# Designs tried in a protein design run: peptides against a protein of PDB entry 5EG6. Part 105

Target 1, 151 residues: chain A of PDB entry 5EG6
Amino acid sequence: RLRSQTVSTRYLHVEGGNFHASSQQWGAFYIHLLDDDESEGEEFTVRDGYIHYGQTVKLVCSVTGMALPRLIIRKVDKQTALLDADDPVSQLHKCAFYLKDTERMYLCLSQERIIQFQATPCPKEQNKEMINDGASWTIISTDKAEYTFYE

## One batch from the design tools (peptide; made by RFdiffusion4, then SolubleMPNN)

Design b1_p27_8_s1 (from b1_p27_8, 14 letters changed)
Fold by OpenDDE base, seed 5:
Structure b1_p27_8_s1 (fold): chain B 151 residues (1-151), chain A 27 residues (1-27)
Amino acid sequence: as target 1 above (151 residues)
Amino acid sequence: SLDPSKIRELPYYRLSEEQLQKVKEAS
């Protein structure tokens, strides 16, 4: 199970003050659990415990200290993000990162860029949103360390 | 290719040293 800790994720990297995509690199990030009512900003309070789908998290580059906006980590089923899943995050499954308080915007890999990309509603399944393949992320827990590596 | 109308730029923050230390201690 995942908790506030250091994680590695493929493609996501920070260099030169920007988030960018690298097909050759795994980036190292802190993933921090936030309270559901935590406000957006560069300052935030971290809560302890195991991370569940549907919870609010912050991703912080372990090397540069660059951080993304508040994200809701969501469970992925095939090409859809599940909106009502609340079980503990499993490293056996891909996940999606919804940008909190947006219109279905997800963290997405596109070519060499990291962008927001809008998910498509599922008319027949209100608890799902169709996400782009680049919006499905693999994360693995690591020991607390500040490093990046090439695949 | 992705539908351009569905693409938005990604904002980000640079954490202060104080905040960075705070989150490191929490991990």
Scores: peptide ipSAE 0.506, ipTM 0.895, DockQ to the pose 0.661
Fold by OpenDDE base, seed 1:
Structure b1_p27_8_s1 (fold): chain B 151 residues (1-151), chain A 27 residues (1-27)
Amino acid sequence: as target 1 above (151 residues)
Amino acid sequence: SLDPSKIRELPYYRLSEEQLQKVKEAS
């Protein structure tokens, strides 16, 4: 299970005051649980508890303090994001970060850049939308970083 | 190879020291 804590993810890191992508580097971020009705902005209130899919989170760079817009963490099944999954976030599964209040925009790795990329609706399955390969993320708790990275 | 019409720049915030401290305290 994942709770509000420091996490690490591959590719995503901050360099030169901007978000950057590297296939060789892992960035350290703190993932904060927010209330669903939390407004967008530089100021926000952090909620305690275990993070579930479908909940609103903030990713904050542990080094620079730079933060992304509010995200909905969603469960990934193959190449699709599940819109109605609400079970606890598992580090065993890939996840996607939907930019809240956008038209299916997801946090996406594209070559050396971190961008928003629009998911494609699944006509047959309203509870799913197809995400780009770069929009599927693996996150790990930083307390397990050594085990994961050097295994 | 990505459809350019589906690409958007990623906005971000630079947290104030006060907010950053708040976040750290919550960790």
Scores: peptide ipSAE 0.455, ipTM 0.882, DockQ to the pose 0.652
Fold by OpenDDE base, seed 3:
Structure b1_p27_8_s1 (fold): chain B 151 residues (1-151), chain A 27 residues (1-27)
Amino acid sequence: as target 1 above (151 residues)
Amino acid sequence: SLDPSKIRELPYYRLSEEQLQKVKEAS
């Protein structure tokens, strides 16, 4: 189970006031659940509860206080993001972060940079879109008491 | 090599001390 809490992720780091990639250390971030109608901005209201795929979240660097735009956390199946998955987020699986209100833009690792990268529609499966390998993220809760294995 | 036409810069926000305190309290 994943709640609004501190998490760690590979390759996402803040240094010198910018988001960048680091293979040497894991970045520490707060992940916060938002309401679906929450507006973009520097101020936001955190919602209580367990995070499900398809919900809106905010990532905030625990060190610098830098925040990313509103993201929709999506379930990943191999090289695709699932658009209609709504089950609880599992830390056993990779996830993707869709930038809300964009044309299929995802948070993506490219060499030493963190960028937006556009996903490609799946012609045969309308509920999926193809993402770049760098758009698949592994997140680990720093609060082990709330970590749950799913069968 | 990534298709440059599909790449966009990533915007970010610097939270105020007040908002940052709210975030810490919620965790």
Scores: peptide ipSAE 0.471, ipTM 0.887, DockQ to the pose 0.615
Fold by OpenDDE base, seed 4:
Structure b1_p27_8_s1 (fold): chain B 151 residues (1-151), chain A 27 residues (1-27)
Amino acid sequence: as target 1 above (151 residues)
Amino acid sequence: SLDPSKIRELPYYRLSEEQLQKVKEAS
């Protein structure tokens, strides 16, 4: 199970003051659980506890201190993000990061760029959204907050 | 390539030193 801690994910990296993609590097980030009603901004309050799918999180680069907007971590099933999954986040499964309060925008890898990419609704399955492959992320917990893995 | 109409730039924040220290301590 995942809690507020340092995590690493492939491709997501910060360099030169920007988020970008690197196939050879694993970025190290703090993942922090937020309250569902936490407002957007550079200042926020961290909540303790195990992270469940559907909850709001902040990703903060452990090296630069750069942070992404509030994200909702969602469970991925094949090519879809599950909107109503609420079980504890597992490192055995891929996840997607929905940018909170957007129209189905997800954190997405596109070539060398990290972007927002809009998911496609599933007309017959209201609890699912079709996401791009680049919007499916693998995260692993790390022991050291400032650790960065280079391949 | 991805549908350009579905692509948006990714905003980000640079945390203050105080906030950065706060999140480090919370870990």
Scores: peptide ipSAE 0.517, ipTM 0.899, DockQ to the pose 0.682

Design b1_p27_8_s2 (from b1_p27_8, 16 letters changed)
Fold by OpenDDE base, seed 5:
Structure b1_p27_8_s2 (fold): chain B 151 residues (1-151), chain A 27 residues (1-27)
Amino acid sequence: as target 1 above (151 residues)
Amino acid sequence: SLDPEKIRELPYLRLSEETLKRVKEAS
């Protein structure tokens, strides 16, 4: 299970005041659980507890202090993001980061850039929306990163 | 390639020193 802690993810790091993509680097981030009604800003309050899918989180670069907008962490099934999953986040599964209060915009890797990319609705399944592979992320705790991955 | 109409720039925020300190301590 995942809680507010330091995590690592591939292809995401901060350099020169911007988020960049790197196939050779793992970025280290603080992931923090927020209250659902927490407003966007340079200051925020961290909530206690394990992180569940559907909850609001902040990703903060451990080096620069740069932060992404509020994100909703969502469970991924194949190439779809699940909109109603609420079980505890598992490091064994890929996840997607929906940018809160946007029209289906997700954190996405595109070539050398980190962007927002709009998911496609699933007409047959209202509780799902289709994301591309670049919007599916693997996150692991930093204590496991050294053992699990070789980079 | 990705549909350019579905692509948006990624915004970011700079945390205050006070918030950053608190966040680090909470980790």
Scores: peptide ipSAE 0.287, ipTM 0.798, DockQ to the pose 0.656
Fold by OpenDDE base, seed 1:
Structure b1_p27_8_s2 (fold): chain B 151 residues (1-151), chain A 27 residues (1-27)
Amino acid sequence: as target 1 above (151 residues)
Amino acid sequence: SLDPEKIRELPYLRLSEETLKRVKEAS
């Protein structure tokens, strides 16, 4: 389970004041739980507790202090983001980061770039949005890295 | 390739020193 803590993820990296992609580098970030009504800004209040899918989080580069916009962490099932999942975030599963208050924009890896990419609605499944593989992220807690991942 | 109409540039924020300090302490 995740809580406000330091995490590491592949591909997402900060260099030269910008977010970019690197297949060989692991970025170190703080992930912090926010209140759902927390406004966007350079200052925010961290909430205690375990992070659940559907909650608002901040990702902050541990080195530079660069922060992404408020994100909603969502559970991933194959190539879809689940919109109504609310169980505790598990490091056993990939997750997606929805940019809060956007039209289905997700944090996405595209070659050497980190972008926001629009998910496609699932007409037959209102609780799902289709995301590409680059929008699926693996998060590893640096405090409790007890799982092994296979590629 | 990705549909260019679905791509947006990723914005970012620079946290205040006070917030950064608090964030680090909370981790």
Scores: peptide ipSAE 0.353, ipTM 0.840, DockQ to the pose 0.669
Fold by OpenDDE base, seed 3:
Structure b1_p27_8_s2 (fold): chain B 151 residues (1-151), chain A 27 residues (1-27)
Amino acid sequence: as target 1 above (151 residues)
Amino acid sequence: SLDPEKIRELPYLRLSEETLKRVKEAS
């Protein structure tokens, strides 16, 4: 299970005051659960509890303190983001970060850059939208006590 | 190659000292 804590992810790094891609380093970030009605700003209140897909989160660089806009963490199935998944976030699965209040914009890796990239609607599946491979992220908790192995 | 019309710059924020303190304490 995932809660507000420090996490690591590959290809997302902050250096020189900018977000960029690094193939050699894992970036360290705080991930924090927010209320659905939390406004965007330099100050925010952290909510207690386990993080579920569909909820609003903040990613904060543990080194520089730089923060990304409010994100909705979504479950990934192959090359699609699931819009209606609401189960607890699993570290065994990749996830996508939808930028809240945008038109299908997701946090995406492109070469050495971190960008927003627009997902494509799925014509036959209204609860899914197609994302790039670079928009699929693996996050690992630095708190080993919260990490669970599945048989 | 990604469609350039689907790409947008990623904005970011600098947290206040007060918020940063709370974030660290919550970990």
Scores: peptide ipSAE 0.345, ipTM 0.834, DockQ to the pose 0.596; fails the geometry check
Fold by OpenDDE base, seed 2:
Structure b1_p27_8_s2 (fold): chain B 151 residues (1-151), chain A 27 residues (1-27)
Amino acid sequence: as target 1 above (151 residues)
Amino acid sequence: SLDPEKIRELPYLRLSEETLKRVKEAS
């Protein structure tokens, strides 16, 4: 299970005041749970508890202190993001980061850049959105001495 | 190649020193 803590993720790095991608580096970030009604801003209050899919989180670079906009962490099933999953976040599974209050925009890797990329609705499955591979992320808790993950 | 119409720049925020301190302590 995931809680407010430090995590690492591949292909996300901060350098020179910008977010960028690197296949050779793992970025270190703080991930923190927010209240659902928390407003956007440079100041926010961290909520205690285990993080569940569907909840609002903040990602903060552990080195520079730069933060991404409020994100909703969503469960990934193959090439789709699940909109109604609410179980505890598992580090064994990939996740997607929906930019809150956008039109299906997700945090996405594109070559050497980190961008927003719009998911495609699933007409036959309203609880799913199609995302590309670059929008599927693996996160690892940094407080674990031993870990196993799947790419 | 990704559809350009579906791509947007990623915004970011600079946290206040107070918030950064709290975030680090909560981790």
Scores: peptide ipSAE 0.342, ipTM 0.829, DockQ to the pose 0.656

Design b1_p27_8_s3 (from b1_p27_8, 15 letters changed)
Fold by OpenDDE base, seed 1:
Structure b1_p27_8_s3 (fold): chain B 151 residues (1-151), chain A 27 residues (1-27)
Amino acid sequence: as target 1 above (151 residues)
Amino acid sequence: SLDPSKIRELPYLRLSEEQLERVRKAS
């Protein structure tokens, strides 16, 4: 299970005052649970508890303090993001980060860039959106990094 | 390749030192 804590993820890191991608580097971030009604801003209140899919989270670079916009963490099933999953976030599964209050925009790796990329609706499945492979993320607690990095 | 029409720049915020400290304490 995931809670407000320090995490590490591949590809995403901050360099030169901007978010960049690297296939060889892992970035360290704080992931923090927010209230669903928390407004966007440079200041926010961290909520205690286990993070569930569908909840609002904040990713903050542990080094620079740079933060992404409010994100909805969503469960990934193959190449789709699940819109209605609400179980606790599992570090065993990939996740997607929906940019809150956007039209299906997800945090996405594209070569050396970190972008937001629009998911495609699934006409047959209203509870799913088709995401790019680069929009599937693996996050791990930093206390587990040693085991994950060398697999 | 990705559909260019679906690509947007990623905005970001820079937290204040005070907020960053709160984040660190909460972790």
Scores: peptide ipSAE 0.315, ipTM 0.803, DockQ to the pose 0.679
Fold by OpenDDE base, seed 5:
Structure b1_p27_8_s3 (fold): chain B 151 residues (1-151), chain A 27 residues (1-27)
Amino acid sequence: as target 1 above (151 residues)
Amino acid sequence: SLDPSKIRELPYLRLSEEQLERVRKAS
């Protein structure tokens, strides 16, 4: 299970004041649980407890202090993000990061860039959104950072 | 390639040193 802690993720990196893609590096980030009504800002209050899908989180670069906008971490099933999943986040599964208060925008890897990319609604399944492959992320706790991973 | 109409720039924030220290302590 995942809690507020330091994590690593492939491709996401901060350099020169920008988030960018690096296939050769794992970025180290703090992931912190926020209250659902926490406002966007340079300062925030961290909640205790294990992180569940559907909850609001902050990703902060452990080196530079650069932070992404508030994200909702969502469970991924194949090529879809689940909108109503609320079980504890598992590092065994890929996840998606919805940019809070946007029109289905997700954190996405595209070529050498980190962007936000709009998911497509699933007409037959209202509890799902179709996401691009680049919007499916693998995160691991830093206790596993010593290992090399191939996806 | 991705549909350009669905792509947006990624905004970011920079935490204050005080907030960053709190984040470190909480982790």
Scores: peptide ipSAE 0.344, ipTM 0.819, DockQ to the pose 0.657
Fold by OpenDDE base, seed 3:
Structure b1_p27_8_s3 (fold): chain B 151 residues (1-151), chain A 27 residues (1-27)
Amino acid sequence: as target 1 above (151 residues)
Amino acid sequence: SLDPSKIRELPYLRLSEEQLERVRKAS
């Protein structure tokens, strides 16, 4: 189970005042659950509870305090992001971060850069969007006491 | 190679010290 807490992820790092990719380091971030109606800003209210797919989250660098725009965490199935999944976030599976209020823009790794990259609609499946491999992220909780395996 | 028309720069915000303290307490 994932709650508002400190997490680590590969290829997402802050150095020199910028987000960039690093194959050698795991970045440390706070992930916080927000209300769906929470506005963008330098200050925000954290919501209690377990994080589910489809909910709005905030990623904050634990070192620099730099934060990404509001994100919707989505479940990944192979090369697609699921738009209607709402079960609890599993740390056993990869996830995608949709930039809220954009046209299918996702947080994406491209070489040494962290960018927004537009997903492609799935013609046969309206509840899915095709994403790049670089838009699939692995998150690991730094608090092992709250880590839960799902069957 | 990625389609350049689908790429956008990633914006970011810097939290205030007060907000950062709240974030630390919540973790």
Scores: peptide ipSAE 0.338, ipTM 0.818, DockQ to the pose 0.619
Fold by OpenDDE base, seed 4:
Structure b1_p27_8_s3 (fold): chain B 151 residues (1-151), chain A 27 residues (1-27)
Amino acid sequence: as target 1 above (151 residues)
Amino acid sequence: SLDPSKIRELPYLRLSEEQLERVRKAS
């Protein structure tokens, strides 16, 4: 299970004052749980506890202090983001980062760039949105000395 | 390639030093 802590993810790092993608580098970030009603800003209150899908989180570069907008971490099932999943976040599963208060915009890898990319609604499944493969992320906790990687 | 109409630039924030320190301590 995941809690507010330092994490690492592939293809996301900060360089030259911007977020960039690198196939060879893993970026180190703080992931912090926020209250659902927390407002956007440079300062925020961190909530303790295990992170569940559907909750609001902040990703902060551990080196530069650069932060992404508030994100809702969502469970991924194949090529879809699940909108109503609320179980604890597991490192065994890929996740997607919905940019809070947007029209289905997700954090997405495109070549060497990190962008927002709009998910496509699933007409027959209102609890799902179709996401690009680049919008599926793997989070690895860096708090433990030993790591288990899943492919 | 991705549909350009669905692409937006990614905004970011620069945390204050005070907030950054709090984040570090909380981790």
Scores: peptide ipSAE 0.323, ipTM 0.808, DockQ to the pose 0.656

Design b1_p27_8_s4 (from b1_p27_8, 14 letters changed)
Fold by OpenDDE base, seed 1:
Structure b1_p27_8_s4 (fold): chain B 151 residues (1-151), chain A 27 residues (1-27)
Amino acid sequence: as target 1 above (151 residues)
Amino acid sequence: SLDPSKIRELPYYRLSEETFKKVKEAS
């Protein structure tokens, strides 16, 4: 199960002080569980415990200390993000990162860029949002501060 | 191609060394 720890994720990378996409490298990040009422800012309080879908997390580059805004980690089912899933995060499945307090904006890979991309509502399924393929992420826990993958 | 109207720049910031240290220690 996932908890506040070091993780690796494909494509997401920081170089030269910028987030960018790398198809050849895995970025190493700290993922930390936050309180749901945690405000956005440089300083934040880390919670203990297993991370569940729907919870607020902070991603920080383990190398540079570059941090993303507060994210809500959501379960992915095919091309949709589940809005009401609350089970423990499984590393066997892809996840999505909703940018908290946005209009359905998700962390998304687009070619060489890392962007926000707006999900499309699912009229027939209110508990789902259709996300772009680039908004599905694979997270692997690691004890290493840095992990690089080459194909 | 992605719908440009749905694309936004990704905001981010660099943590202070002190905060970064705390983050690392908590992991």
Scores: peptide ipSAE 0.557, ipTM 0.919, DockQ to the pose 0.676
Fold by OpenDDE base, seed 4:
Structure b1_p27_8_s4 (fold): chain B 151 residues (1-151), chain A 27 residues (1-27)
Amino acid sequence: as target 1 above (151 residues)
Amino acid sequence: SLDPSKIRELPYYRLSEETFKKVKEAS
């Protein structure tokens, strides 16, 4: 299970004061749980507890202190982000980072760049929206973690 | 290739040293 802690993720990297993609380097980040009503800003209040899908988080580069806007961490099923999943975040699954208060914009890898990329609505599945492969992220805890396995 | 109309720049900023310290300690 994931809590406010240090995590590593492939591709997402900060160098020279910029976010960029690196296939050979893993970026180390602090992921912090926020209140749903937390406003955007440099200063934010960290909540205790395990992070669940659908909750608001902050990602901060552990080396440089570069921070992303508020994100909603969402569960990924194949090429879709699940909008209503609320179970604890599992490191066994890929996740997506929705930029809060945007029109379906997700943190996305595109070649050497890190960008926002707009998801496509799923007309027949209102609880899902289609994301590209670059918007699926694998995060690995670098802190003490409790692992849960699912069949 | 990705649809250019769906691409936007990623906003980000550097935390102050004070805030960054708090972030690290809260982890």
Scores: peptide ipSAE 0.608, ipTM 0.932, DockQ to the pose 0.632
Fold by OpenDDE base, seed 2:
Structure b1_p27_8_s4 (fold): chain B 151 residues (1-151), chain A 27 residues (1-27)
Amino acid sequence: as target 1 above (151 residues)
Amino acid sequence: SLDPSKIRELPYYRLSEETFKKVKEAS
């Protein structure tokens, strides 16, 4: 299970005050749970507890303090983000980061860049959105002494 | 290649030292 803690993720990196993609490095970030009604801003209140899919989180670079906008962490099934999943986040599965209050925009890597990329709605399954491959992320707790990685 | 119409720039900002400190301590 995932809680407010330090995590590592591949490809997402901060260098020179900018977010960018690195195929060779794992970025270290603080991930923190927020209230669902927390406003966007430089200042925010951190909540304790285990993070569930569908909840609002903040990602902050552990080195520079660079922060992303509020994100909804969502469960991924193949190439789709699940909109109604609410179980505890599992580090064994890929996840997606929806930018809160946007039109289906997700955190996405494209070549050397980190961007927002719009998911495609699934007309037949309203509880799913089709995401780009670059919008699927693997996060690993840095509290773990041993890592298990599966692609 | 990605559809350009679906791409948006990623906004981000640097936290204040005080907020950053709180974030570190809460982790």
Scores: peptide ipSAE 0.546, ipTM 0.917, DockQ to the pose 0.660
Fold by OpenDDE base, seed 5:
Structure b1_p27_8_s4 (fold): chain B 151 residues (1-151), chain A 27 residues (1-27)
Amino acid sequence: as target 1 above (151 residues)
Amino acid sequence: SLDPSKIRELPYYRLSEETFKKVKEAS
């Protein structure tokens, strides 16, 4: 299970004060559980407990301290993000990061860039959104605070 | 290729040293 901790994620990396994509590197990040009503900002309050799908999290580069906006971690089923899943996050499954308070914008890998990419509503299933392949992320827990893994 | 109309820039910011320290300690 995932909790507020250090994690490694493929492709996402920070260099020169910028987020960028690296096909050769796994970036190290702190992931922190936030309250659902936590406001966007530099300072935030971390919650205890295991992270569940649908909850709000912060990702912070363990090396540079660069932080992303508040994200909602969502469960992925094939090429769709599940909007109502609330079970504990499993590292056996890919996840998606919805940018909170946006119109279906997800953290997405596109070539050498890290972008927001808009998901498409599923007409037959209101509890799902179709996401791009680059919006599916793998998270691995790690005990290492600051390191970069090269593939 | 991705539909350009669905692409947006990703905002981010650097935490202060004080906040960053708290983040590390909470992990």
Scores: peptide ipSAE 0.570, ipTM 0.922, DockQ to the pose 0.659

